# Peptides against a protein of PDB entry 3J47, part 13

Target 1, 121 residues: chain A of PDB entry 3J47
Amino acid sequence: IRLTNQLKSLKGLQSKLKDVVEYLDKVINKELPINHTILGKLQDVFNLLPNLGTPDDDEIDVENHDRINISNNLQKALTVKTNDELMVIYISNLVRSIIAFDDLIENKIQNKKIQEQRVKD

## One batch from the design tools (peptide; aimed at target 1 L24 Q43 F46)

Design b2_p14_6_s2 (made by RFdiffusion4, then SolubleMPNN; from b2_p14_6, 9 letters changed)
Fold by OpenDDE base, seed 1:
Structure b2_p14_6_s2 (fold): chain B 121 residues (1-121), chain A 14 residues (1-14)
Amino acid sequence: as target 1 above (121 residues)
Amino acid sequence: DLLNLLNKALELLK
C-alpha cells in the first residue's frame, strides 16, 4: 500500500513536470503568450529547489561538471531576475511612500492655516 | 528634498 501510493504520487509529479516542460516549449516557440502568473509560480518553485549544483564530494565524473555549471548558471539567472523584480517593487513602494508623505505635509500646512484663521476671528 | 528623492528613485528604475 505505501509503495503503491508513493509510485502513484511520483507518476503524478512526473506528469505535472511534463506539462510544465510542454508549456515552456510552447512559450519559447511563441505558440503561447507568456503568462506572468505561471512564470512567477515556476520561479517560486526554482527558488525553493535545493542548490542543484553542490555535488556531495563523492562522485567526480567529468560528465557531471557541465551539468553543475548549467545548474549554477540557471540558478544565478533566476536569482538575478528575482532581485530585479524585488528592486522594482521596492522602488515602487518608496515612490508611493514619498507621494503619501507629500500629501501629509500639504494637509498639515492647510490644517495649520485653518487654525491660524480661527484664532484671528 | 522629496522631489529629488523621487527623481533619484525614478532614475534607479530606468
Scores: peptide ipSAE 0.021, ipTM 0.582, DockQ to the pose 0.012
OpenDDE base, seeds 2, 3, 4, 5: peptide ipSAE 0.016, 0.019, 0.018, 0.016; ipTM 0.486, 0.546, 0.499, 0.517

Design b2_p14_6_s3 (made by RFdiffusion4, then SolubleMPNN; from b2_p14_6, 9 letters changed)
Fold by OpenDDE base, seed 4:
Structure b2_p14_6_s3 (fold): chain B 121 residues (1-121), chain A 14 residues (1-14)
Amino acid sequence: as target 1 above (121 residues)
Amino acid sequence: DLLEMINLALKLLQ
């Protein structure tokens, strides 16, 4: 029962990974527009993947060293790209907060001027 | 206004 459920879950994951590859291929071929929300969620998934290049300490086969370096370099490149995207979002939110604060100051200044005019009439 | 242009640019980036 446990093994059959694990195999079913793994087959489900494999199907979803295939759907993702097919989507990425269609985006690369310009058959589909880039969906930044899907791309961001894929990056989140890749950042949550354990290092695909840390062998669990039980099989350091010398033939995997190149695959380990490629996976570590890919994960590092994905992490850098995600950090750059998060930095742009952070700067955008910071600028939006500054503008909303400026609009609030201007509104308070205008309201004060209107009150000072109403007290003179 | 410069602030309005920045707000428009931020809306186009989202």
Scores: peptide ipSAE 0.044, ipTM 0.693, DockQ to the pose 0.014
OpenDDE base, seeds 1, 2, 3, 5: peptide ipSAE 0.038, 0.040, 0.038, 0.027; ipTM 0.675, 0.688, 0.672, 0.595

Design b2_p14_6_s4 (made by RFdiffusion4, then SolubleMPNN; from b2_p14_6, 8 letters changed)
Fold by OpenDDE base, seed 2:
Structure b2_p14_6_s4 (fold): chain B 121 residues (1-121), chain A 14 residues (1-14)
Amino acid sequence: as target 1 above (121 residues)
Amino acid sequence: SLLDLINLANQLLK
């Protein structure tokens, strides 16, 4: 009973992975529009995958070595892309904070000058 | 100053 349920769950996961591959193939072939929400969730799944590049060095059939290298290159590319996107968001927030701080300083300087003029009149 | 904030931003980008 427990083993049969695990095998059924694994077959269900395999079917869902096949549906994702078929979706990606249709997107690559331009048969379907790119859904950024689906791609973002796929990126999150790939970022949560354990580094599939460390099967202990004792079971590498030559066919697994090429798949491991492709998986590691994909994970590295997704990590670099995520870091670059986060960097642009961070810089944009930093620049906005700098401008808002400068505007605050200038407003405080002008308000001080106006108060000093009103005390002399 | 604004210049110090720009310099800090440029240091965080290096």
Scores: peptide ipSAE 0.039, ipTM 0.682, DockQ to the pose 0.010
OpenDDE base, seeds 1, 3, 4, 5: peptide ipSAE 0.036, 0.038, 0.039, 0.033; ipTM 0.675, 0.684, 0.685, 0.663

Design b2_p14_7 (made by RFdiffusion4)
Pose (drawn by RFdiffusion4):
Structure b2_p14_7 (pose): chain A 91 residues (1-28, 36-48, 72-121), chain P 14 residues (1-14)
Amino acid sequence: IRLTNQLKSLKGLQSKLKDVVEYLDKVIHTILGKLQDVFNLNNLQKALTVKTNDELMVIYISNLVRSIIAFDDLIENKIQNKKIQEQRVKD
Amino acid sequence: SEIELAKEILEKFE
């Protein structure tokens, strides 16, 4: 789902660029200004990425903890299944 | 000016 959404966003840019190229050919406004703003707003993320790296580490650790909890419950389920099997054999 | 602006923006795409 996230991927489909990202593709939709990129699609708009692609189409928007084609339109802009065609517009320029024909000319040979507000949209242009808006695009400029967006451009000014990856490169900048470079410095900002430094912080993001730290935050990414934290969310990795949280994921690991969740995985451990899930494993614990999984072990319990396995034990219950074994007990059920034993009871069936007895029967 | 509009042409120049459009060209600058297109350059940023390249």

Design b2_p14_7_s1 (made by RFdiffusion4, then SolubleMPNN; from b2_p14_7, 9 letters changed)
Fold by OpenDDE base, seed 1:
Structure b2_p14_7_s1 (fold): chain B 121 residues (1-121), chain A 14 residues (1-14)
Amino acid sequence: as target 1 above (121 residues)
Amino acid sequence: DLVQLAQELLDLFK
């Protein structure tokens, strides 16, 4: 029972990974429009993957060296994209904070003018 | 002035 459920779960994961590859191939070939929500979730999955570029030092066959370079380049490209997205979010939050400070300063200046007028009357 | 500078900064990252 437990082993059969693990095998069923693994086959389900393999099917989902195949559906993801087929989707990415169609997006690369421009057969489908880019869905940013799917790409964001894929990026989250890749950011949670342990470094696919450190095989333990005991199986460096020449065929693994090209796969390691591809995985490291992919991980680096995803890290750069994540940093650019975080930078845009940071700047957007900084801009919102500057606007909120400007509104606060204007409100304080107006309130001060109203108080100074009430003391003269 | 500060709002305009903030918008110009945001437009540099678009």
Scores: peptide ipSAE 0.040, ipTM 0.714, DockQ to the pose 0.014
OpenDDE base, seeds 2, 3, 4, 5: peptide ipSAE 0.036, 0.036, 0.036, 0.037; ipTM 0.703, 0.691, 0.690, 0.706

Design b2_p14_7_s2 (made by RFdiffusion4, then SolubleMPNN; from b2_p14_7, 10 letters changed)
Fold by OpenDDE base, seed 1:
Structure b2_p14_7_s2 (fold): chain B 121 residues (1-121), chain A 14 residues (1-14)
Amino acid sequence: as target 1 above (121 residues)
Amino acid sequence: DIVSLAQKLLDLFN
């Protein structure tokens, strides 16, 4: 019973991973538009993956060197993408803060004019 | 003005 449930869960995970690969291939081929919500969830999954590029030091076969380089390149690409997204969010928040500050200055100038009128009447 | 420039920058990043 436990082994059959684990095998069923693993087959379900394998199917979902295949659907993700097929989606990414269609996005790369420009057959589907980029869905930022799906990409954000994939990025969350990849950020939660342990470093798939550190095999414990006990099996350095020459075939692992290419896999380590691919894993390191993938991790770097994900880190760069995360940094670019955070930079866009930061700039957007900075711009919103500048607009809100300008509105605050205008409101203070208007309030000062109204007070100066009330002191003359 | 600075607000119109800021809005155009925001629209470029959204």
Scores: peptide ipSAE 0.043, ipTM 0.707, DockQ to the pose 0.014
OpenDDE base, seeds 2, 3, 4, 5: peptide ipSAE 0.032, 0.030, 0.038, 0.032; ipTM 0.668, 0.647, 0.688, 0.644

Design b2_p14_7_s3 (made by RFdiffusion4, then SolubleMPNN; from b2_p14_7, 8 letters changed)
Fold by OpenDDE base, seed 2:
Structure b2_p14_7_s3 (fold): chain B 121 residues (1-121), chain A 14 residues (1-14)
Amino acid sequence: as target 1 above (121 residues)
Amino acid sequence: DLVELAQKLLDLFE
C-alpha cells in the first residue's frame, strides 16, 4: 500500500513534468505566447531544486556528466538572473525611499520657516 | 545632495 502510493505520486509528477516540457517546446516554437507567470513559477522551481551536480559518487556514466553540467549551468543562470532582477527592484525601492525622505526633510524645513514668519507678524 | 546620490545609484543599476 505505502510503496504503491509513492509510485503513483511519482508517476503523477512525471506526467506534470512532461506537460511542462510540452509547454516549453510550444513556447520555443512560438506556437504559444510567453506566460510570465508560468516562467516565474518555473524559475522558482529551478531555484528550489537541489544542486543536481552532486551525482552520488556511484553513477558517473560519462553521458550523465554533460547533462549534469547543462542542468547546473541552467540553474546557475536562473539564480543569477533572479538575483539581478531582485537587485534592480531593491535599488529602485531604496532610491524611492531616499527621495521621499529628502522631500519630507525639505517640507519640515519649509514648514518651520513659515511658522517662524507667522510669529514675527 | 541625497536626490543626486539616489539618481547616481539608479544610473549604476540601469
Scores: peptide ipSAE 0.070, ipTM 0.770, DockQ to the pose 0.012
OpenDDE base, seeds 1, 3, 4, 5: peptide ipSAE 0.048, 0.057, 0.056, 0.064; ipTM 0.740, 0.750, 0.746, 0.763

Design b2_p14_7_s4 (made by RFdiffusion4, then SolubleMPNN; from b2_p14_7, 8 letters changed)
Fold by OpenDDE base, seed 5:
Structure b2_p14_7_s4 (fold): chain B 121 residues (1-121), chain A 14 residues (1-14)
Amino acid sequence: as target 1 above (121 residues)
Amino acid sequence: SDIQLAQKLLDQFL
């Protein structure tokens, strides 16, 4: 019973991870627009992952210390890169929102002028 | 004109 429940939970996690990979593949292939909220949540997941490049603490060979430092530096570099990419996406969405707001203002001004002309005729 | 240029520039970064 307990082992079966653990296996079921693990299979459920595997399915969810597959759905995330499929989403990312669709985004990479430009089939779906980039969603910054999803990418931010994925970053949170990656930041919570144990260092997948740290060998388990049970084999302290001196050669592993340099690999651990390289892995940590790579993870940090990937985190910085991801933050910069998310910032660019955020700024891009902000600019789009400002443009859309400007267009809306211009449309309202034009509509007001048209109504004022119709009341004078 | 300037809005359309801004949109085109934005579409190059996304």
Scores: peptide ipSAE 0.041, ipTM 0.727, DockQ to the pose 0.016
OpenDDE base, seeds 1, 2, 3, 4: peptide ipSAE 0.038, 0.034, 0.034, 0.031; ipTM 0.700, 0.695, 0.691, 0.676

Design b2_p14_8 (made by RFdiffusion4)
Pose (drawn by RFdiffusion4):
Structure b2_p14_8 (pose): chain A 91 residues (1-28, 36-48, 72-121), chain P 14 residues (1-14)
Amino acid sequence: IRLTNQLKSLKGLQSKLKDVVEYLDKVIHTILGKLQDVFNLNNLQKALTVKTNDELMVIYISNLVRSIIAFDDLIENKIQNKKIQEQRVKD
Amino acid sequence: EELELAKEVLEKFE
């Protein structure tokens, strides 16, 4: 789902660029200004990425903890299944 | 001005 959404966003840019190229050919406004703003707003992320790296580490650790908890419950389920099997054999 | 601006925008795409 996230991927599909990202593709939709990129699609708009692609189509928007084609339109702009055609527009320029024809000319040979507000949209242009807006685009310029967006440009000004990955490069900049480079410095900002430094911080993001730290935050990514934290969210990795959280995921690891969740995986451990899920393993624990999984072990309990396996034990219950074994007990059920033993009871069936007895029967 | 509009032509220059459009060219600048396209250059930023390149």

Design b2_p14_8_s1 (made by RFdiffusion4, then SolubleMPNN; from b2_p14_8, 8 letters changed)
Fold by OpenDDE base, seed 2:
Structure b2_p14_8_s1 (fold): chain B 121 residues (1-121), chain A 14 residues (1-14)
Amino acid sequence: as target 1 above (121 residues)
Amino acid sequence: SLLEEAQKVLDLFK
């Protein structure tokens, strides 16, 4: 009973992963538009995957080494892409904050000049 | 101005 439920759950996960692969193939083939929400969630999943390339894997058959390298390259590519996207958001927010600060300083300088003029009249 | 430099940086990321 417990093992059969675990196997059923694993088969269910395998089916869902297959559906994700089929979706990605359709996106690659331009049959479906890119959904950034789905891709973002997939990136999060890949970033949570353990690095299959620990240096202790020197005992795994040559066929597994190529698969591990492909997985690590994919994870690295997803991490780089996520970092670049986050960098753009960060810089955009930083620039907005700088602009808002500059406007605030300029407004204070102008208000001070107006007050100094009113005290001389 | 600081504003002009900030706007140039923003334009690089548009």
Scores: peptide ipSAE 0.036, ipTM 0.705, DockQ to the pose 0.012
OpenDDE base, seeds 1, 3, 4, 5: peptide ipSAE 0.033, 0.033, 0.034, 0.032; ipTM 0.689, 0.690, 0.667, 0.685

Design b2_p14_8_s2 (made by RFdiffusion4, then SolubleMPNN; from b2_p14_8, 8 letters changed)
Fold by OpenDDE base, seed 1:
Order: sequence, then structure tokens, then C-alpha cells
Structure b2_p14_8_s2 (fold): chain B 121 residues (1-121), chain A 14 residues (1-14)
Amino acid sequence: as target 1 above (121 residues)
Amino acid sequence: DILEEAQKVLDLFQ
């Protein structure tokens, strides 16, 4: 029972991975529009993958070396893209904080002027 | 002026 459920879960994961590959191939071929929500979730999955570029030193067949280089280049490209997206979010939040701080300063200046008028009357 | 320029920078990143 437990082994049959693990095999069923693994087959279900394999089917979902195949559907993701087929989706990516259709997006690369421009047959489907890019869905940014799907790409963001795929990026999250790739950022959670352990470094596929450290095979234990005991199975470097020459066919695995090209796959390891491709996986490391993909992981690096996804990490760079994540860093650029985080930088854009950081700058956007910084600008919003500056705007909100300016509005706070102007409100304090106006409140001070109103208090100074009320003390003269 | 500073708020308008800050908003233009924000709009470049949205």
C-alpha cells in the first residue's frame, strides 16, 4: 500500500513536469502567450531546487557534464532575474516611502501654521 | 516637482 501510493505520487509528479515542459516549449515557439504568473511560480520552484551542479564526485560521465553546465547556467539566469525583480520592488518601495514622507512633512508644516494662527487670535 | 519625478520613476518600474 505505501509503496504503491509513492509510485502513484511520483507518476503524478512526472505527468505535471511533462505538462510544464510542453507549456514551456509552446511559449518558446510563440504558440502561446507568456503567462507571468506561471513563469513566477516556475522561478520559485527552480529557486527551491538544490544546486543540480554538485553531483557527488563519483558519476561525472561526459554526457552529465553538459547537462550540469546547462542546469547551472539556467539556475544562474533565474537567480539574476530574481535579483533584478527584487531590486525593482526595492526601488518602488523606496520611492513610495519618500512620497509618503514628503506628504507627512507638508501635513506637519500646515498643522504648525494653523497652531501659530490660533495663538495670535 | 520632486513628487512628479518620483512618480515617473515609479511608473518606469510598473
Scores: peptide ipSAE 0.037, ipTM 0.668, DockQ to the pose 0.013
OpenDDE base, seeds 2, 3, 4, 5: peptide ipSAE 0.036, 0.031, 0.035, 0.034; ipTM 0.679, 0.643, 0.650, 0.666

Design b2_p14_8_s3 (made by RFdiffusion4, then SolubleMPNN; from b2_p14_8, 9 letters changed)
Fold by OpenDDE base, seed 3:
Structure b2_p14_8_s3 (fold): chain B 121 residues (1-121), chain A 14 residues (1-14)
Amino acid sequence: as target 1 above (121 residues)
Amino acid sequence: DLLKEAQKVLDLFK
């Protein structure tokens, strides 16, 4: 029962990976428009994948080495791009928070001046 | 001045 469920889950994952490859091939061939939401989710998947670039040093078929290197370079490029995109979002939110804090200071200064005028009249 | 530079940084990310 446990082993059969694990094999069923793995076959389900393999089917989903095949659907992703078929989608990417259609996008590369310009048969489908680029969907940025799907690419973002694919990028999240690549960032969660363990580094596929430790071949246990004991069976390098030369054809697998080029595929592993391409996969590692792509994964690294996607990880860098995700980190840069998250940094941009973080800085944008930080700047927005600084602006809102300055507006709060200015509003407090103006309110204090109005109160000081009302005490002199 | 600080607000103007902060807004310029925000506009580089839009």
Scores: peptide ipSAE 0.024, ipTM 0.571, DockQ to the pose 0.013
OpenDDE base, seeds 1, 2, 4, 5: peptide ipSAE 0.023, 0.023, 0.023, 0.020; ipTM 0.581, 0.581, 0.563, 0.568

Design b2_p14_8_s4 (made by RFdiffusion4, then SolubleMPNN; from b2_p14_8, 8 letters changed)
Fold by OpenDDE base, seed 4:
Structure b2_p14_8_s4 (fold): chain B 121 residues (1-121), chain A 14 residues (1-14)
Amino acid sequence: as target 1 above (121 residues)
Amino acid sequence: SLLEEAQKVLDLFN
């Protein structure tokens, strides 16, 4: 139940992050003016990204079986747990940053759509 | 809204 709710909420967040991308695309295309407050908050978010080290670098091929397998399983389990914890911290910081500028993004996107409709009428 | 979804995520992960 809790995991399902977390996944559902993450999917909701993902959908809303697409709105941020849409805003950025409009800024890049010069359809909207640059908002330095939004860009600053986005930069802060990206700077908080954990160095998602490629999972591939931690395959130390240690051929020697029994004690190493237990150590590797424990280390792998600890690494997975650490990555999940870092992800949670990152998402929490991302969410706080998004809350700070969401209303502004929504308003800018809506205002642009209204203007485009008025030009077609 | 984005705010509502963000708050739901925050409540689940904090």
Scores: peptide ipSAE 0.050, ipTM 0.722, DockQ to the pose 0.021
OpenDDE base, seeds 1, 2, 3, 5: peptide ipSAE 0.037, 0.042, 0.038, 0.038; ipTM 0.693, 0.727, 0.709, 0.710

## One batch from the design tools (peptide; aimed at target 1 L3)

Design b2_p15_1 (made by RFdiffusion4)
Pose (drawn by RFdiffusion4):
Structure b2_p15_1 (pose): chain A 91 residues (1-28, 36-48, 72-121), chain P 15 residues (1-15)
Amino acid sequence: IRLTNQLKSLKGLQSKLKDVVEYLDKVIHTILGKLQDVFNLNNLQKALTVKTNDELMVIYISNLVRSIIAFDDLIENKIQNKKIQEQRVKD
Amino acid sequence: SKREKLSKLLDTLED
């Protein structure tokens, strides 16, 4: 779902660029200003990425912890299944 | 794709 959403965002840019190119050919405004703002707002993320890297590490650690908890419950489920099988054999 | 893998990774991290 996230991917589809990202694609929709990029699609708008692609179409918007085509429109802009055609517009410029015909000319040979508010949208242009808005685009410029967006441009000013990955390059900048380069410095900001430094911080993001630290935060990504934290969310990786959290995911690892959740995986361990899930494994624990999984072991208990497996033990219960084994006990059920033993009871059936006895029967 | 790389973007698909990244999306799946982000969804997993937000779980």

Design b2_p15_1_s1 (made by RFdiffusion4, then SolubleMPNN; from b2_p15_1, 10 letters changed)
Fold by OpenDDE base, seed 2:
Structure b2_p15_1_s1 (fold): chain B 121 residues (1-121), chain A 15 residues (1-15)
Amino acid sequence: as target 1 above (121 residues)
Amino acid sequence: SKLADQAALLELLDS
């Protein structure tokens, strides 16, 4: 019973991974429009995967070494892209905060000038 | 104004 449930869950995961590959192939071939929300969620999944390119030092077959390098390059590319996207969001939020602060200062200066005029009349 | 230049930069980052 437990082993059969694990095998069923693994087969379900394999089917979902196949659906994701078929989706990505259609996006690469320009058969479907790029959905940035789906791609962002896929990046999150890949960032949560353990480094598929750190086999413990005990199975260095030459075929594993090339797959390791490809996996490490993919993880590095995803990390760089995620950092660049987060940097753009951070800069945008920083500039919005500076604008809101400048508007607050200008409003305080204007309110002070209006109060000083009302005390002279 | 410095504010208009910052708003234009935000519009470029959000596009």
Scores: peptide ipSAE 0.031, ipTM 0.697, DockQ to the pose 0.044
OpenDDE base, seeds 1, 3, 4, 5: peptide ipSAE 0.024, 0.026, 0.029, 0.026; ipTM 0.643, 0.660, 0.670, 0.672

Design b2_p15_1_s3 (made by RFdiffusion4, then SolubleMPNN; from b2_p15_1, 10 letters changed)
Fold by OpenDDE base, seed 1:
Structure b2_p15_1_s3 (fold): chain B 121 residues (1-121), chain A 15 residues (1-15)
Amino acid sequence: as target 1 above (121 residues)
Amino acid sequence: SELENQALLLEKLLE
């Protein structure tokens, strides 16, 4: 019973991973437009994956070590990309705050000019 | 100001 449920869950995960690969292949081949929302969710999934880089030191098969190193390098590359995207969002918010401050200064200057004109009339 | 604090934080992130 427990083993059968684990196998069913693993087969379901394998099917979903296959659908993701097929989607990415269609995007790479320009058969589908790039959807940044889907790519962002895929990055979130990779950020939630445990570091595959701690095999217990007791099963050093050379083939597993290479796959683990590749997985860690991919996860590191995705983390760097996510940090760059967050930095762009942060800079965009900073620029918006500067524009809002400039608009506030201009509005105060205009209001002062209007008041000075009303005192001269 | 809040803007100066944000600018200082950005500078620290670029170091």
Scores: peptide ipSAE 0.025, ipTM 0.639, DockQ to the pose 0.052
OpenDDE base, seeds 2, 3, 4, 5: peptide ipSAE 0.024, 0.015, 0.017, 0.024; ipTM 0.637, 0.404, 0.533, 0.608

Design b2_p15_1_s4 (made by RFdiffusion4, then SolubleMPNN; from b2_p15_1, 6 letters changed)
Fold by OpenDDE base, seed 3:
Structure b2_p15_1_s4 (fold): chain B 121 residues (1-121), chain A 15 residues (1-15)
Amino acid sequence: as target 1 above (121 residues)
Amino acid sequence: SLLENLSKLLDELLK
């Protein structure tokens, strides 16, 4: 019973990973538009993966060097992209806050002018 | 203003 449930869960995970690969292939081939929400979730998955590029220091097989370099380059590219996206979000929120503050200052200046006019009449 | 144009551009990049 326990082993059968673990095997069923692993097969279910394998099917979902296949669906993700098929989606990415369609996006690469321009058959589907890029969905940023799906890409963000995939980035979260990759950020949770253990660093697939730490060989334990025992066995440099030459075939693993290309896979390790591809994994490290992919992880670096995903990290840079995530940082750039977060930076754009941060700047957007900062600009919105500055505009809202400018509008508040202008409203206070106008209200002060109206009060000064009412005291002279 | 320049800030309003920047805000609009950033809002377009976030869509």
Scores: peptide ipSAE 0.033, ipTM 0.657, DockQ to the pose 0.054
OpenDDE base, seeds 1, 2, 4, 5: peptide ipSAE 0.032, 0.031, 0.032, 0.030; ipTM 0.656, 0.645, 0.657, 0.642

Design b2_p15_2 (made by RFdiffusion4)
Pose (drawn by RFdiffusion4):
Structure b2_p15_2 (pose): chain A 91 residues (1-28, 36-48, 72-121), chain P 15 residues (1-15)
Amino acid sequence: IRLTNQLKSLKGLQSKLKDVVEYLDKVIHTILGKLQDVFNLNNLQKALTVKTNDELMVIYISNLVRSIIAFDDLIENKIQNKKIQEQRVKD
Amino acid sequence: DEAIEKLEEKIKELE
């Protein structure tokens, strides 16, 4: 789902660029200003990425913890299944 | 264009 959403966003840019190229050919405004703003707003993320890296580490650690908890419950489930099997054999 | 193509290919693989 996230991927489909991202594709839709990029699609708009691709179509928007084509429109802009055609517009410029015909010319040979508010949209242009807006685009410029967006441009000013990855490169900048480069410095900002430094911080993001730290935050990504924290969210990796959280995921690892969750995986351990899930493994624990999984072991209990396996034990219950084994006990059920033993009871059936006895029967 | 390349970015969109890659996403489209990936989405198709996931479907």

Design b2_p15_2_s1 (made by RFdiffusion4, then SolubleMPNN; from b2_p15_2, 7 letters changed)
Fold by OpenDDE base, seed 3:
Structure b2_p15_2_s1 (fold): chain B 121 residues (1-121), chain A 15 residues (1-15)
Amino acid sequence: as target 1 above (121 residues)
Amino acid sequence: TSQIEELEKLLKELE
């Protein structure tokens, strides 16, 4: 009973993965327009996948070496792209924080000048 | 495909 539910869940995941592959093939063949939202979610899935490029050391068939290199190069390219996107977000947040800090300094300087004028009157 | 088929086989043997 518990095992049958796990098998059903695995078959459901396999079906969804097949649908993703079919979608990617249609995009590559220019049958469908590139959807950046779907590609972003797919990139997140690949970043969460354990390294598909470590076959356990016991079946280095020479034909798998090209597929392993392609998988590792793809994962590396996806990781680099994710890091570049995160850097742009980080820089944008840093600039916003600097502006907010400058506004805080200017407000403190103005408040100090107002207090110094009230003590002279 | 091969690893999923092997997992399906193992799961079927444990049923």
Scores: peptide ipSAE 0.030, ipTM 0.400, DockQ to the pose 0.230
OpenDDE base, seeds 1, 2, 4, 5: peptide ipSAE 0.021, 0.019, 0.021, 0.020; ipTM 0.608, 0.510, 0.549, 0.601

Design b2_p15_2_s2 (made by RFdiffusion4, then SolubleMPNN; from b2_p15_2, 6 letters changed)
Fold by OpenDDE base, seed 2:
Formats: C-alpha cells, sequence, structure tokens
Structure b2_p15_2_s2 (fold): chain B 121 residues (1-121), chain A 15 residues (1-15)
C-alpha cells in the first residue's frame, strides 16, 4: 500500500512535468503566448531545485556530462535573469525612497518659511 | 524639482 501510493505520486509528478515541458515547447514555438505568471512559478521551482548540475564528486559517466552542462546553463540563465529582475525592483524602490526623502526635505523647508512669515506678522 | 523629474524618468525607464 505505501510503496504503491509513492509510485502513484511519482507517476503523477512525471505527468505534470511532461505537461510543463509540452507547455514550454509550445511557448518556444510561439504557439502559445508567454504567460509571465507561469514562467515566474517555473523560475521559482527551478530556484528551489537542488543544483542538479553540481555533480557531487562521485563518478558520473561521460554521457551525463552534456545533460549536466545544459542543466547548469539553464540554472545560471535563470539566476542571472532573477538577479536582473530583483535589481530593477531594488533600484525602483531606492528611487521611490529618494523621491519621498526629497519631498520630506521640501515640506520641511516650506514649513520653516511659513513659520518665519508668521513671526514677522 | 529637477532631481525628482530625472529620478521619475529613470524609474519609468526601468518599469
Amino acid sequence: as target 1 above (121 residues)
Amino acid sequence: NSLIEELEKKLKELE
């Protein structure tokens, strides 16, 4: 019973992975529009995958080396893209913070001028 | 004013 349920769950995961591959192939072939929400979730999944491309130093046959390199290149490409997106968000938040700080300075200067006028009247 | 306008422009270029 337990082993059969694990095998059924693994087969279910394999089917879902196949559906994801088929979806990605259709997006690459421009048969489907890019859905940024789906791509973001896929990127999150790949970022949660253990480095499938660091062979722990145990004897992986030369035929797997190309698959490992492809996996590593994909992970690097996803990491670079994630870093660029995070950098844009960070810069945007930094700029908003600078604007808000400048507005605070301007408000302080205006309030000071209003107080100086009220002391002269 | 000029600094804010430049920063808002840069923000719009990043979005």
Scores: peptide ipSAE 0.024, ipTM 0.632, DockQ to the pose 0.019
OpenDDE base, seeds 1, 3, 4, 5: peptide ipSAE 0.021, 0.020, 0.021, 0.022; ipTM 0.604, 0.585, 0.519, 0.603; seed 3 fails the geometry check

Design b2_p15_2_s3 (made by RFdiffusion4, then SolubleMPNN; from b2_p15_2, 5 letters changed)
Fold by OpenDDE base, seed 5:
Structure b2_p15_2_s3 (fold): chain B 121 residues (1-121), chain A 15 residues (1-15)
Amino acid sequence: as target 1 above (121 residues)
Amino acid sequence: TKQIEKLEEEIKKLE
């Protein structure tokens, strides 16, 4: 009963992880637009992943130390890469929002000039 | 995939 529920939860997690990979592949292939809310949640998942390569203190097998260091370095590299990518995307959206706001100001100034001309004619 | 499938088989042997 407890083990069956853990296996069911693990299968559910595996399915969700597959859905995430399939989404990321579609984003990399430019088939889908980048969703920053999904990428932010993925960053939170990578930050909450227990250090892939802290052996819980009960199996000192000397063969795992290199795999542990590689996995910690990979996790750190993935977290940094994902953070830098999210920052570039956030800046790009901020710049687009500033440009769109500037266009709205210019449109309002032009509309005011047109109204002032119509009152003089 | 292969590591998760192995873990699923080990969990199934402990049940």
Scores: peptide ipSAE 0.030, ipTM 0.389, DockQ to the pose 0.212
OpenDDE base, seeds 1, 2, 3, 4: peptide ipSAE 0.027, 0.020, 0.026, 0.035; ipTM 0.368, 0.392, 0.426, 0.317; seeds 2, 3, 4 fail the geometry check

